# Ledger of designs, part 75: peptides against a protein of PDB entry 9IZ0

Target 1, 345 residues: chain A of PDB entry 9IZ0
Amino acid sequence: ITCLGSNGHTYKQLVKGGNDDLRQDAVMEQVFEQVNGFLRSYRKTSQRNLSMRTYKVIPLALKTGVIEWVQDTIPLGEYLDSAHKVYHPKEWSLSTCRKLIAEKQMEDLETRLKVYDLVCRHYRPVFRHFFLESYADPVQWFTTQTNYARSTAVASVLGHVLGLGDRHGQNILIDKTSGEVIHIDLGIAFEQGKKLPVPECVPFRLTRDVVDGMGITGVEGVFRRCMEFTLETLRREEDSLLSVLEVLRYDPLFSWLISPLRRMKKQKMQLENFNQPESGNITTDASRDPKIQRNNVSGESEAERAILKVRQKLSSTLSVEASVGELIRIAQDPSYLALMFCGWS

## One batch from the design tools (peptide; aimed at target 1 H168 F341)

Design b2_p27_2 (made by RFdiffusion4)
Pose (drawn by RFdiffusion4):
Structure b2_p27_2 (pose): chain A 304 residues (1-257, 299-345), chain P 27 residues (1-27)
Amino acid sequence: ITCLGSNGHTYKQLVKGGNDDLRQDAVMEQVFEQVNGFLRSYRKTSQRNLSMRTYKVIPLALKTGVIEWVQDTIPLGEYLDSAHKVYHPKEWSLSTCRKLIAEKQMEDLETRLKVYDLVCRHYRPVFRHFFLESYADPVQWFTTQTNYARSTAVASVLGHVLGLGDRHGQNILIDKTSGEVIHIDLGIAFEQGKKLPVPECVPFRLTRDVVDGMGITGVEGVFRRCMEFTLETLRREEDSLLSVLEVLRYDPLFSWLGESEAERAILKVRQKLSSTLSVEASVGELIRIAQDPSYLALMFCGWS
Amino acid sequence: EELEEFEERLEELEEEEEELKEELEEF
């Protein structure tokens, strides 16, 4: 539902009747806003202008809330389905991949990796072409690319820290003229998903297409640097963060999918921010564990 | 059982994808 504005600008409101965890999304957005404040009150974490982008959430009811449909965007999942066909029509479709992996579900580890390798060899990455031929001449393209790399890196580090759940393309919106990513529908949090009926391996969203969209350079450069600066900044302001997560713990609103998984979740948050390992080594291990095909194969259908 | 769990998750994702597509078309 799109309405005009007094200043003359239209605002789009996405109202949902489904039982999306919009209250959890709202409190997560509050945490994200406070994180943006942390990144604002520091030198390195603001010269890069890095921020975990927030979309305003106004949940009138958990089942029937209303959120801000962000200014013109194309969701990642709804995108690169058309781009996959247009750019690579010869290669296999998502139908062959999907249920072929469906045949993979009951198979052993080697079979799962083999079929995944085959399908991934068939379907070359295509998201790299969105930033080309869409935005503008090169300066704006590069600004948009670095904005995407930064925003996705920060969102990913924060999701790993807070154990964010679903990270399909249907839950990722790319801005367009700016390039900052907006994660949507973050209902599953505090390590909710891996422990699904169907298990997962990857801690944060990192497919082949996503790393292909970061540029010619994969996730080694601006992405890693932004991630490590984010990790160090979050560690430096750790006390305030755990204070925020504690106030989330003691209220019965945040979903942590008497004693609760929230306690263990924030302990894992502390471990993730623990200074025992160097931050650079932590970012390196995170990139390796999110990029390796062995982990990616067991994730789920698609996710090429 | 594992297969049924898989199919349920797949159907949920497909429904969510269709809803998102319909919402996108509305804009």

Design b2_p27_2_s1 (made by RFdiffusion4, then SolubleMPNN; from b2_p27_2, 13 letters changed)
Fold by OpenDDE base, seed 3:
Structure b2_p27_2_s1 (fold): chain B 345 residues (1-345), chain A 27 residues (1-27)
Amino acid sequence: as target 1 above (345 residues)
Amino acid sequence: DKKEKLEKLLEELEKKEKELKELLKSF
């Protein structure tokens, strides 16, 4: 729908109904606006215009709401699939790579690493071409690539600290005007992604294509420095951030647990991505899963654990540089990337 | 000492990046 605002501006809106709980997304966007306040108040982050890109979410009812249509964006995964066919037409298809990883998903780590390396050799990074194709002016090219590295750094720190899960290539948009990243589908937070059938094992997405978009310096340029300044700001504002999260502990509209519906939707997408036969015993009755009944973890106990994990991630025990260095190492480790649905791109 | 020197080098690098962007706009 298109809405006319009281300011005379027209806004495109997506009305979403049925199966997605937009309350979780709306709460995470509110947390990002508070964090953006901290980033604007601190000199080192403010000078670089560091922010998490947000989008408007208005929950109307259970499973219904209005989402801002983010104009001039493309999903990272959509760009990468199209660009790979153009720049590397003799390499393997994305479907071939997915099949090969899926066929070996039950094998040992050594076998999975060999398959991951084989896939990587037949599916090369292309994301550098987004900036070269979209920006003919060298200043615009350099500016947008810098904005990409900066926004990816902020999103990576926040993704780790808040435990944002399900950061696949369709949940990351690229703004074609600024080069900035926009994270969507934020209903898996506080490490609930680790409870999926294929658990998330990286702190944030830092695959070969995500790095290729940073240009010749890769992670050692703007990206690392902007991660350090972002983490320094969040450590400084720890009490303020924890106070925002404590308000959510008592919000009856916020669920610290993944909804059974969202879990089922993610399980289906995981099975489809691996071409696994639907084991016909996925009872559509989410109430009868005996694994859901055994996790009688009170929502309060899960909120407490989530806040404790955020506090632990903000700990000053290690330097900012050492903490960022370890996060970058883990996010690029083939031993974790080989376990993902699409760790090669 | 080293941390303060690194902060100063980062400020100088950002200043040079801005100068380079303004120079490149003049071409």
Scores: peptide ipSAE 0.022, ipTM 0.495, DockQ to the pose 0.013
OpenDDE base, seeds 1, 2, 4, 5: peptide ipSAE 0.017, 0.019, 0.016, 0.021; ipTM 0.502, 0.473, 0.449, 0.514

Design b2_p27_2_s2 (made by RFdiffusion4, then SolubleMPNN; from b2_p27_2, 11 letters changed; failed a check: too like the target's own chain)
Amino acid sequence: EKLKAFEEVMEKLEKKREELKKLLEEF

Design b2_p27_2_s3 (made by RFdiffusion4, then SolubleMPNN; from b2_p27_2, 15 letters changed)
Fold by OpenDDE base, seed 1:
Structure b2_p27_2_s3 (fold): chain B 345 residues (1-345), chain A 27 residues (1-27)
Amino acid sequence: as target 1 above (345 residues)
Amino acid sequence: EKKKAFEEVLRKLEEKRKETRELLKSF
């Protein structure tokens, strides 16, 4: 839909209806806005304009809402599939890579690592080309690549701390103007991604293409330093962040657990090529939703566990540098990436 | 009760957002 604003400007908006709980997205966006306040309050983060890119989510009903249409964006996965066909036309298709990984999903780690390595040799990184194609001016190129590395660093720390899941290439938008990342579909949080049919084992998405977009320094440049400054800020604001999350403990509408229906939907999407737009009326007969007596006791215990995990991730037991170093190591570890649905790109 | 506690906390969040926006207008 297109709405006329009170300022006389027209805004495109996406109306989502169906089974997606846009309240989860709206709540996570509110947490990101508070974190952006913390990032603005500290010299090391404010001097770099570190922020999580946010979008407006207006829940209209339990299963319907309006999302801000982020103009001039592309899904990372859409760009990568297109660019890979252009720059590596003799390499394997994304569908071939997905098939080979899926065929070995039940095999041992050694077999999965061999298949992951084989896929990696036949599907090379291309995301550097996004910046090279889009920005002929060297200053714009450098600025946008820097903005990408900065925004990815903030999103990586926040994604880890809040336990954001389902961080596949379709849930990460790239702003074609700024180079910044916009994370969408925030309804898998607090490590509920570990309960997916393919468990998420990485703290955030730091695949070869995500790194290729950072340019020649990869993770060892702007990205690492911006992760360190972001984590330092979040550790300083631990009590403030936990106080914001304690608010959500009292939200009767917030779901600390991934729904069985959402798990099944994500399972089907992992089996089906992502190329079908969501025009599939999965008439899940909502009449057979057993009255999950949301035992309010179970939701409160899961909220407490989620907050405890956030506190543990903000622990000062390790230095900021050591903590970031370990997060970067784990996020790039082939032993974790080989277990992912799409860990090669 | 839990709904009133949540409404009060949303109010405090909106107040903090207002204060933060006013602070940001002073820069």
Scores: peptide ipSAE 0.000, ipTM 0.297, DockQ to the pose 0.018
OpenDDE base, seeds 2, 3, 4, 5: peptide ipSAE 0.000, 0.000, 0.000, 0.000; ipTM 0.338, 0.320, 0.310, 0.323

Design b2_p27_2_s4 (made by RFdiffusion4, then SolubleMPNN; from b2_p27_2, 16 letters changed)
Fold by OpenDDE base, seed 4:
Structure b2_p27_2_s4 (fold): chain B 345 residues (1-345), chain A 27 residues (1-27)
Amino acid sequence: as target 1 above (345 residues)
Amino acid sequence: DLREAYEKLLEKLDKKREELRKLLESF
């Protein structure tokens, strides 16, 4: 929809109807706004304009709301699929890669590593081309690539600390003007991504294409240093961040657990993205609800466990540099990426 | 030759990238 504001400006907005709880997105955006306050208060982060890009979410009901349409953006996955066809027309299609990974999903780690390596050899990174195509001026090219590395660093630290899940290429937008990343669909947080049918094993998305966008230095330089400064700021503001999360403990509308409906929807979307449309009558025999024993862990006990995990991730037991080094290593480890739904790009 | 002109353009681009990288290391 296009809304006319009281200021006389027109705003494009997305009305999202469906089974997705926009309240979770709205709450996570509020947490990001508070974190952006901490990043502005600390000299090392404020001098670099480090922030998590946010968007306005107005939940209208449990399953409907209005989302700010972020102008001049493209989903990372949409750009990568298009660019890969242009720059590597002799390599495999994304659908071929997905099929090969899916066919080995139930196999051992060694077999999954072999197929992941095979896919990686036939689907090379292309995300560097986004900056080369979009910015003919060397200063703009550099500024936007820097903004990308900085925003990806902030999003990576926050994504790890808050346990953001479902970080696939369609849930990461690239701003075509600034080069910044914008994370969307925030309804899987506090490590609930580990409860998906394909568990998320990485702390954040740092795939080969995500790294390729950082340019010749890759993860070394701007990205690493901005992760370090972001984590240093969050460790300094630990009590403030935990106090913000404690307020959410008392929000009866905030779900600390992935809903069974959202889990089933994500499962279906994963299966549909693996299966070509074979016209097979999926008789949805809805009758086999596996009795997932709802351990009657009160929503309060799950909130407490989530907050405890955030505290543990902010621990000063390791240096900032050591902690960031470990996170970068794990996020790039083939042994984890081979287990992911789309770890090769 | 068009190839030498392209290689010189690439060298200029790489030199600009390295100047820019050094500028980034200072920020």
Scores: peptide ipSAE 0.017, ipTM 0.377, DockQ to the pose 0.014
OpenDDE base, seeds 1, 2, 3, 5: peptide ipSAE 0.010, 0.000, 0.008, 0.013; ipTM 0.380, 0.300, 0.381, 0.377

Design b2_p27_3 (made by RFdiffusion4)
Pose (drawn by RFdiffusion4):
Structure b2_p27_3 (pose): chain A 304 residues (1-257, 299-345), chain P 27 residues (1-27)
Amino acid sequence: ITCLGSNGHTYKQLVKGGNDDLRQDAVMEQVFEQVNGFLRSYRKTSQRNLSMRTYKVIPLALKTGVIEWVQDTIPLGEYLDSAHKVYHPKEWSLSTCRKLIAEKQMEDLETRLKVYDLVCRHYRPVFRHFFLESYADPVQWFTTQTNYARSTAVASVLGHVLGLGDRHGQNILIDKTSGEVIHIDLGIAFEQGKKLPVPECVPFRLTRDVVDGMGITGVEGVFRRCMEFTLETLRREEDSLLSVLEVLRYDPLFSWLGESEAERAILKVRQKLSSTLSVEASVGELIRIAQDPSYLALMFCGWS
Amino acid sequence: AEEEEEEFEVELKLQEIQLEELREASE
């Protein structure tokens, strides 16, 4: 539902009747805003202008809340389905991949990796072409590319820290003229998903297409540097963060999918921010664990 | 085994429905 504005600008409101965890999304957005404040009160984490982008959430009811449909965007999942066909029509469709992996579900590890390798060899990455031929001449394109890399890196590090759940393309919105990413529908949090009926391996969203969209350079450069600066900044302001997560713990609003998984979840948050391992080594291990095909094969259908 | 297949199918269908809802919301 799109309304005008007194200043003359239209605002789009996405109202949902489905039982999306909009209250959890709201509290998560509050945490994200406070994180943006942390990144604001520091030298390195603000020269890059890095921020985990937040979309305003106004949940009138958990089942029937209303959120801000962000200014003109194309969701990642709805996108690169048309781009896949237009750019690579000869290669296989999503239908062949999907249920072919469906045949993979009951198979062993080697079979799962083999079929995944085959399908991934068939379907070359295509998201790299969104930032080309869409935004502008090169300066704006590069600004948009670095904005996407930064925003996605920060969102991914924060999601791994807070154990964010679903990370399909249907839950990622790319801005357009700016390039900052907006994660949507973050209902599953504090390590809720991996432990699904169907298990997962990847801690944060990192497909082949996503790393192809970061530029010619994969996730080694601006992405890794933004991730590691984010990790160090989050560690330096760790006490305030755990304070925020504690106040989340003691209220019966945040979903942590007497004693609760929230305690163990924040302990794992502390471990993830623990200074025992160097931050650079932590970022390296995170990139490896999110990029390796062995982990990616068991994730789920698609996710090429 | 049959239970695991049904779990998979349910999750898959849920992902398809969520995608269709997103496309409708985008339109």

Design b2_p27_3_s1 (made by RFdiffusion4, then SolubleMPNN; from b2_p27_3, 17 letters changed)
Fold by OpenDDE base, seed 1:
Structure b2_p27_3_s1 (fold): chain B 345 residues (1-345), chain A 27 residues (1-27)
Amino acid sequence: as target 1 above (345 residues)
Amino acid sequence: EEELREKWEKIEEELKKKLEEVRELSK
């Protein structure tokens, strides 16, 4: 829809209806706005203009709302699929890579690593070309690549700390003007991504293409430093951040758990992306209502566990540098990426 | 690693300064 603002400006808005929990997105955006306050107050992050890119989410009802249309953006996965066809037309298709990874999903780690390595050899990184194609001016090119690395660093730390899941290439937008990343579909938080049919094993998305976009220095330039400063800021503001999360503990409409419906929807989307014909004989025998023992794990107990896990991630037991180093290592580890739905790109 | 990081931070600061100068000159 297109709305005329009280300021006389026309805004495009996306109306989402149906099953998407826009309230979860709106709450996470509010947390990001508070974190952006902390990043602005701290000299090391403020000097670099470090922020999580936010967008306006207005929940209208339990499952409907209006999202600000982020103009001049492209999903990372859409760019990568198109660019890979242009720059590497003789390499494997994304569908071929997905199929091979899925066919080996139930195999041992050694077999999955071999398939992951094979896929990686036949699907090379291309994301550096986004910046080279979009910015003919060297200053704009460098600025936008820097903005990308900075925004990715903030999103990586914050995504780890808050346990953001479902960070696939369609849920990460690239701003074509600034090079900044915009994370969307925030309804999987507080490590609920580990409860997906393909469990998320990485703290944030740091695939080969995500790194290729950082340029020649990869993770060892702007990205690592901006992660360090962001984590230092969040550790300093731990009590402030935890106080914000405690307010959410008392929101009766905030879901600390992934809904079974959302989990099933994500499972279906993962399977549909494999072009497996629905062999119609998945009689979901709906008669096996698993007694989902509603383990009356009170939403309060899950909130408390989530907040405790945030506190643990902000622990000063390791230096900022050591903590960031370990996060970067884990996020790039083939042993974790080989287990992911799309860890190669 | 550290030397590359410091070199990159210097390039960022110099670029930021040049961008501010260009923004001032473009006013």
Scores: peptide ipSAE 0.007, ipTM 0.304, DockQ to the pose 0.015
OpenDDE base, seeds 2, 3, 4, 5: peptide ipSAE 0.000, 0.000, 0.006, 0.006; ipTM 0.319, 0.316, 0.305, 0.328

Design b2_p27_3_s2 (made by RFdiffusion4, then SolubleMPNN; from b2_p27_3, 18 letters changed)
Fold by OpenDDE base, seed 2:
Structure b2_p27_3_s2 (fold): chain B 345 residues (1-345), chain A 27 residues (1-27)
Amino acid sequence: as target 1 above (345 residues)
Amino acid sequence: LEEKRKAFEKVLKALEEKRKEMLELLK
């Protein structure tokens, strides 16, 4: 839809209807705006303009809402698929890579690592080309690549701390003007990504293409330092952040658990991304939800467990540098990435 | 306790203001 603002400007807005609860996205965007307040108040983060990019979400009903149209953006996964075809036309297609990983999904870790390594050799990183193509001026190139590394660092720390899941390349937008990342579809939080059909085992997305976009220094440049400053800010503001999350504990409409419907939708999307369009009417009777014993864990007990997990991630037991070092190591570990739906790109 | 209460009250107020803005956009 197109709306005329009170300021006389015309704004494009996306009306989403369907099975996506935009209320959870709206709540997470509110948490990010509070965190952006902390980042602006702390000298080390403020001097670098560190922020989580936010977008406006207005939930209208359980399944409908209006989202701000983030102009001049592209999904990371869309860019990477296009760029890979241009720069590496002799390498494997994304569909071939997905198929090979899927065929080995039920195999042991050693077999999955071998297939992951094989896929990595035939699907090389290309995301550095986004900055080289988009910015002819060297100052703009360097500035936008720096903004990308900064925004990715903030999103990585926040994504880890809040346990954001479903961080695939279609849920990460790149701003073509600033080089900043915008995370969308925030409905999988507080480590509920571990309950997906393919469990999420990494703290945040730090795949080879995500690193390639950081330039020659990779993770050891602006990215690591900005993760450290962001984590230092969140540790200082722990009580403030926990107080934000405690408000959500008392929101009876906030879901601390992944909905069965959203879980089934993600399962279908994973299966559909494996099926080439063979015309077969596989009416998979989705009626066999195994009776996962609904232990009547009250929504309060799930909220309390989530808040405790956030507190544990903000623990000062390790230095900021040691904690960031371990997070970067785990996020890049082939032993975890080989288990993911798309860990190679 | 009192600093946590002030932080909580500040967050509640910001959430209520944003909820009001969202409700005004729905009118």
Scores: peptide ipSAE 0.009, ipTM 0.363, DockQ to the pose 0.018
OpenDDE base, seeds 1, 3, 4, 5: peptide ipSAE 0.000, 0.008, 0.008, 0.008; ipTM 0.328, 0.352, 0.314, 0.371

Design b2_p27_3_s3 (made by RFdiffusion4, then SolubleMPNN; from b2_p27_3, 19 letters changed)
Fold by OpenDDE base, seed 3:
Structure b2_p27_3_s3 (fold): chain B 345 residues (1-345), chain A 27 residues (1-27)
Amino acid sequence: as target 1 above (345 residues)
Amino acid sequence: KEEKLKKFKEVEERLEKEYEETRKALK
């Protein structure tokens, strides 16, 4: 639908209905708005206009809502697949890379590392070309590349601290105007992604293509510095952030547990992506799969554990620089990237 | 394309230096 705003601008909106609980997305966007308040109040982050890009989510019911259509965006994964075909037409297809990783999914770490290296040699980074193609002016090119690195740094710190899972190339939009990243489908937060059959092992997405968009300095320029300033701000505002999360602990509309339907949908998507033959008996009866240990963990106990993990991630035991250095190291570690569905791009 | 990339890298290095100098002056 197209709506006229009170500001006289027309906005495209997506009315979403069906099986997706938009309340989790709406709550995470509210948390990001509060965090953006902290980033605006702190000199080091305010001077750099550091923010998490948000989009408006209005939940109307359990499974229906209105989502703001983010105009002038492209999914990172869609751009990378298209650009790779243009710039490296003699390299392997994305489907060939996915197939080879999937065929070796059950092998040992040493074999998976060899396969990951082989895939990386046959599928080179291309994301630098997004900025080089989109901007004719060098100042505009540098500004948008800088905005990308800043936006990715904020999203990476928040992704780690809030335990945002499922940050694959289809859940990351690139704004074609600003170069900023927009994270969508926020339905896995507070490390709930570690409970998936293929757990997320990295704190945030920092693949070779994510780094290739940062320009000549890679992670050692604007990105690292903006991660440090963001983490410093969040540590300073720890009590304020925890107070926001405690309000969510008592929100009867917020589910600290992944819904069985969302878990099944993500499991199915993981299985389809790995080209595993459809075992035709995915009985929609979420009630009877005995191998899902229903850990009778109350939603309250999961909320308390989630808040405790946020506090632990904000701990000042390590310097900001040491903490960011370790996060960047882990996010780029081949031993974790080789375990991912798409760790090479 | 390579010439454009070279020219853009030279501008990037200049603007990053100017940005760091400006940031030092605002401290």
Scores: peptide ipSAE 0.209, ipTM 0.779, DockQ to the pose 0.014
OpenDDE base, seeds 1, 2, 4, 5: peptide ipSAE 0.023, 0.035, 0.022, 0.023; ipTM 0.494, 0.589, 0.551, 0.467

Design b2_p27_3_s4 (made by RFdiffusion4, then SolubleMPNN; from b2_p27_3, 19 letters changed)
Fold by OpenDDE base, seed 2:
Structure b2_p27_3_s4 (fold): chain B 345 residues (1-345), chain A 27 residues (1-27)
Amino acid sequence: as target 1 above (345 residues)
Amino acid sequence: KEEKIKKFKEILEELEKKREEMRKLLK
């Protein structure tokens, strides 16, 4: 939809209709705006303009809302699929890689590591080419690659602390003008990604292509340092962040749990990505709700557990450098990435 | 602490007002 603003400008808006509860997205964007306030207040983060990129979300109903159309963006996964076909036309297709990983999903870790390594050898990183293609000026190239590494560092720390899940390549947009990342579809938070059919095992997305976009220094340059500054800021503002989350504890409309509908949708999307579109009307009779014992863990008890997990992630038991070092290690560990739906790119 | 809580509640209330206004415009 195109809306005429009160300022006389026309804005393209995405009307999202479907099974997505945009209320969680809208609330999480407000949490990010508060965190951006913290990042602006500290010298180490403000001097680098560190921020989580935000977008406007107006939820209209449980399944309908208006999202600000983020202009000049591309989904990371869309770019990577197109670029891989151009730069590595003799390597395996994304569909071949997905199929091989899926065929081994129920196998042991050793078998899953072997297939992950095989896929990695036949599907090489290409995300460095985004910056090389988009920016002919070396200064613009360096600036945009730096902005990418900075924004990815902020999103990685904040995504870990808030337990953001479902960070696949379609839920991460790249701004073609700034090189910054924009995280969308925020309805899997507070480690609810561990409840998905394929459990999320990494603290944030730091796949080979995410690293390739950081340039020659990879994680050891701007990225690591910006993660450290971001985590230092969040540790200093722990009480402020926890106070924001306590407001959500008493919001009767904030869901601390993944909705059964969203879980089913993600399960279906994970299955459909493996089935070629044979036109078989599988009327999956949605009537067999497995009696998942609603352990009536009060929504308050889940909120309390989530807030306790945030506090634990902000613990000063380890130095900022040691904590960031361990997060980067785990996020790149093949033993975790081989268990993911798409850990190779 | 209390002021940050209050400001964040005010933001959520403003978001809910904007939602209701947009819902009226789309009917």
Scores: peptide ipSAE 0.171, ipTM 0.763, DockQ to the pose 0.021
OpenDDE base, seeds 1, 3, 4, 5: peptide ipSAE 0.158, 0.127, 0.127, 0.143; ipTM 0.757, 0.732, 0.735, 0.746

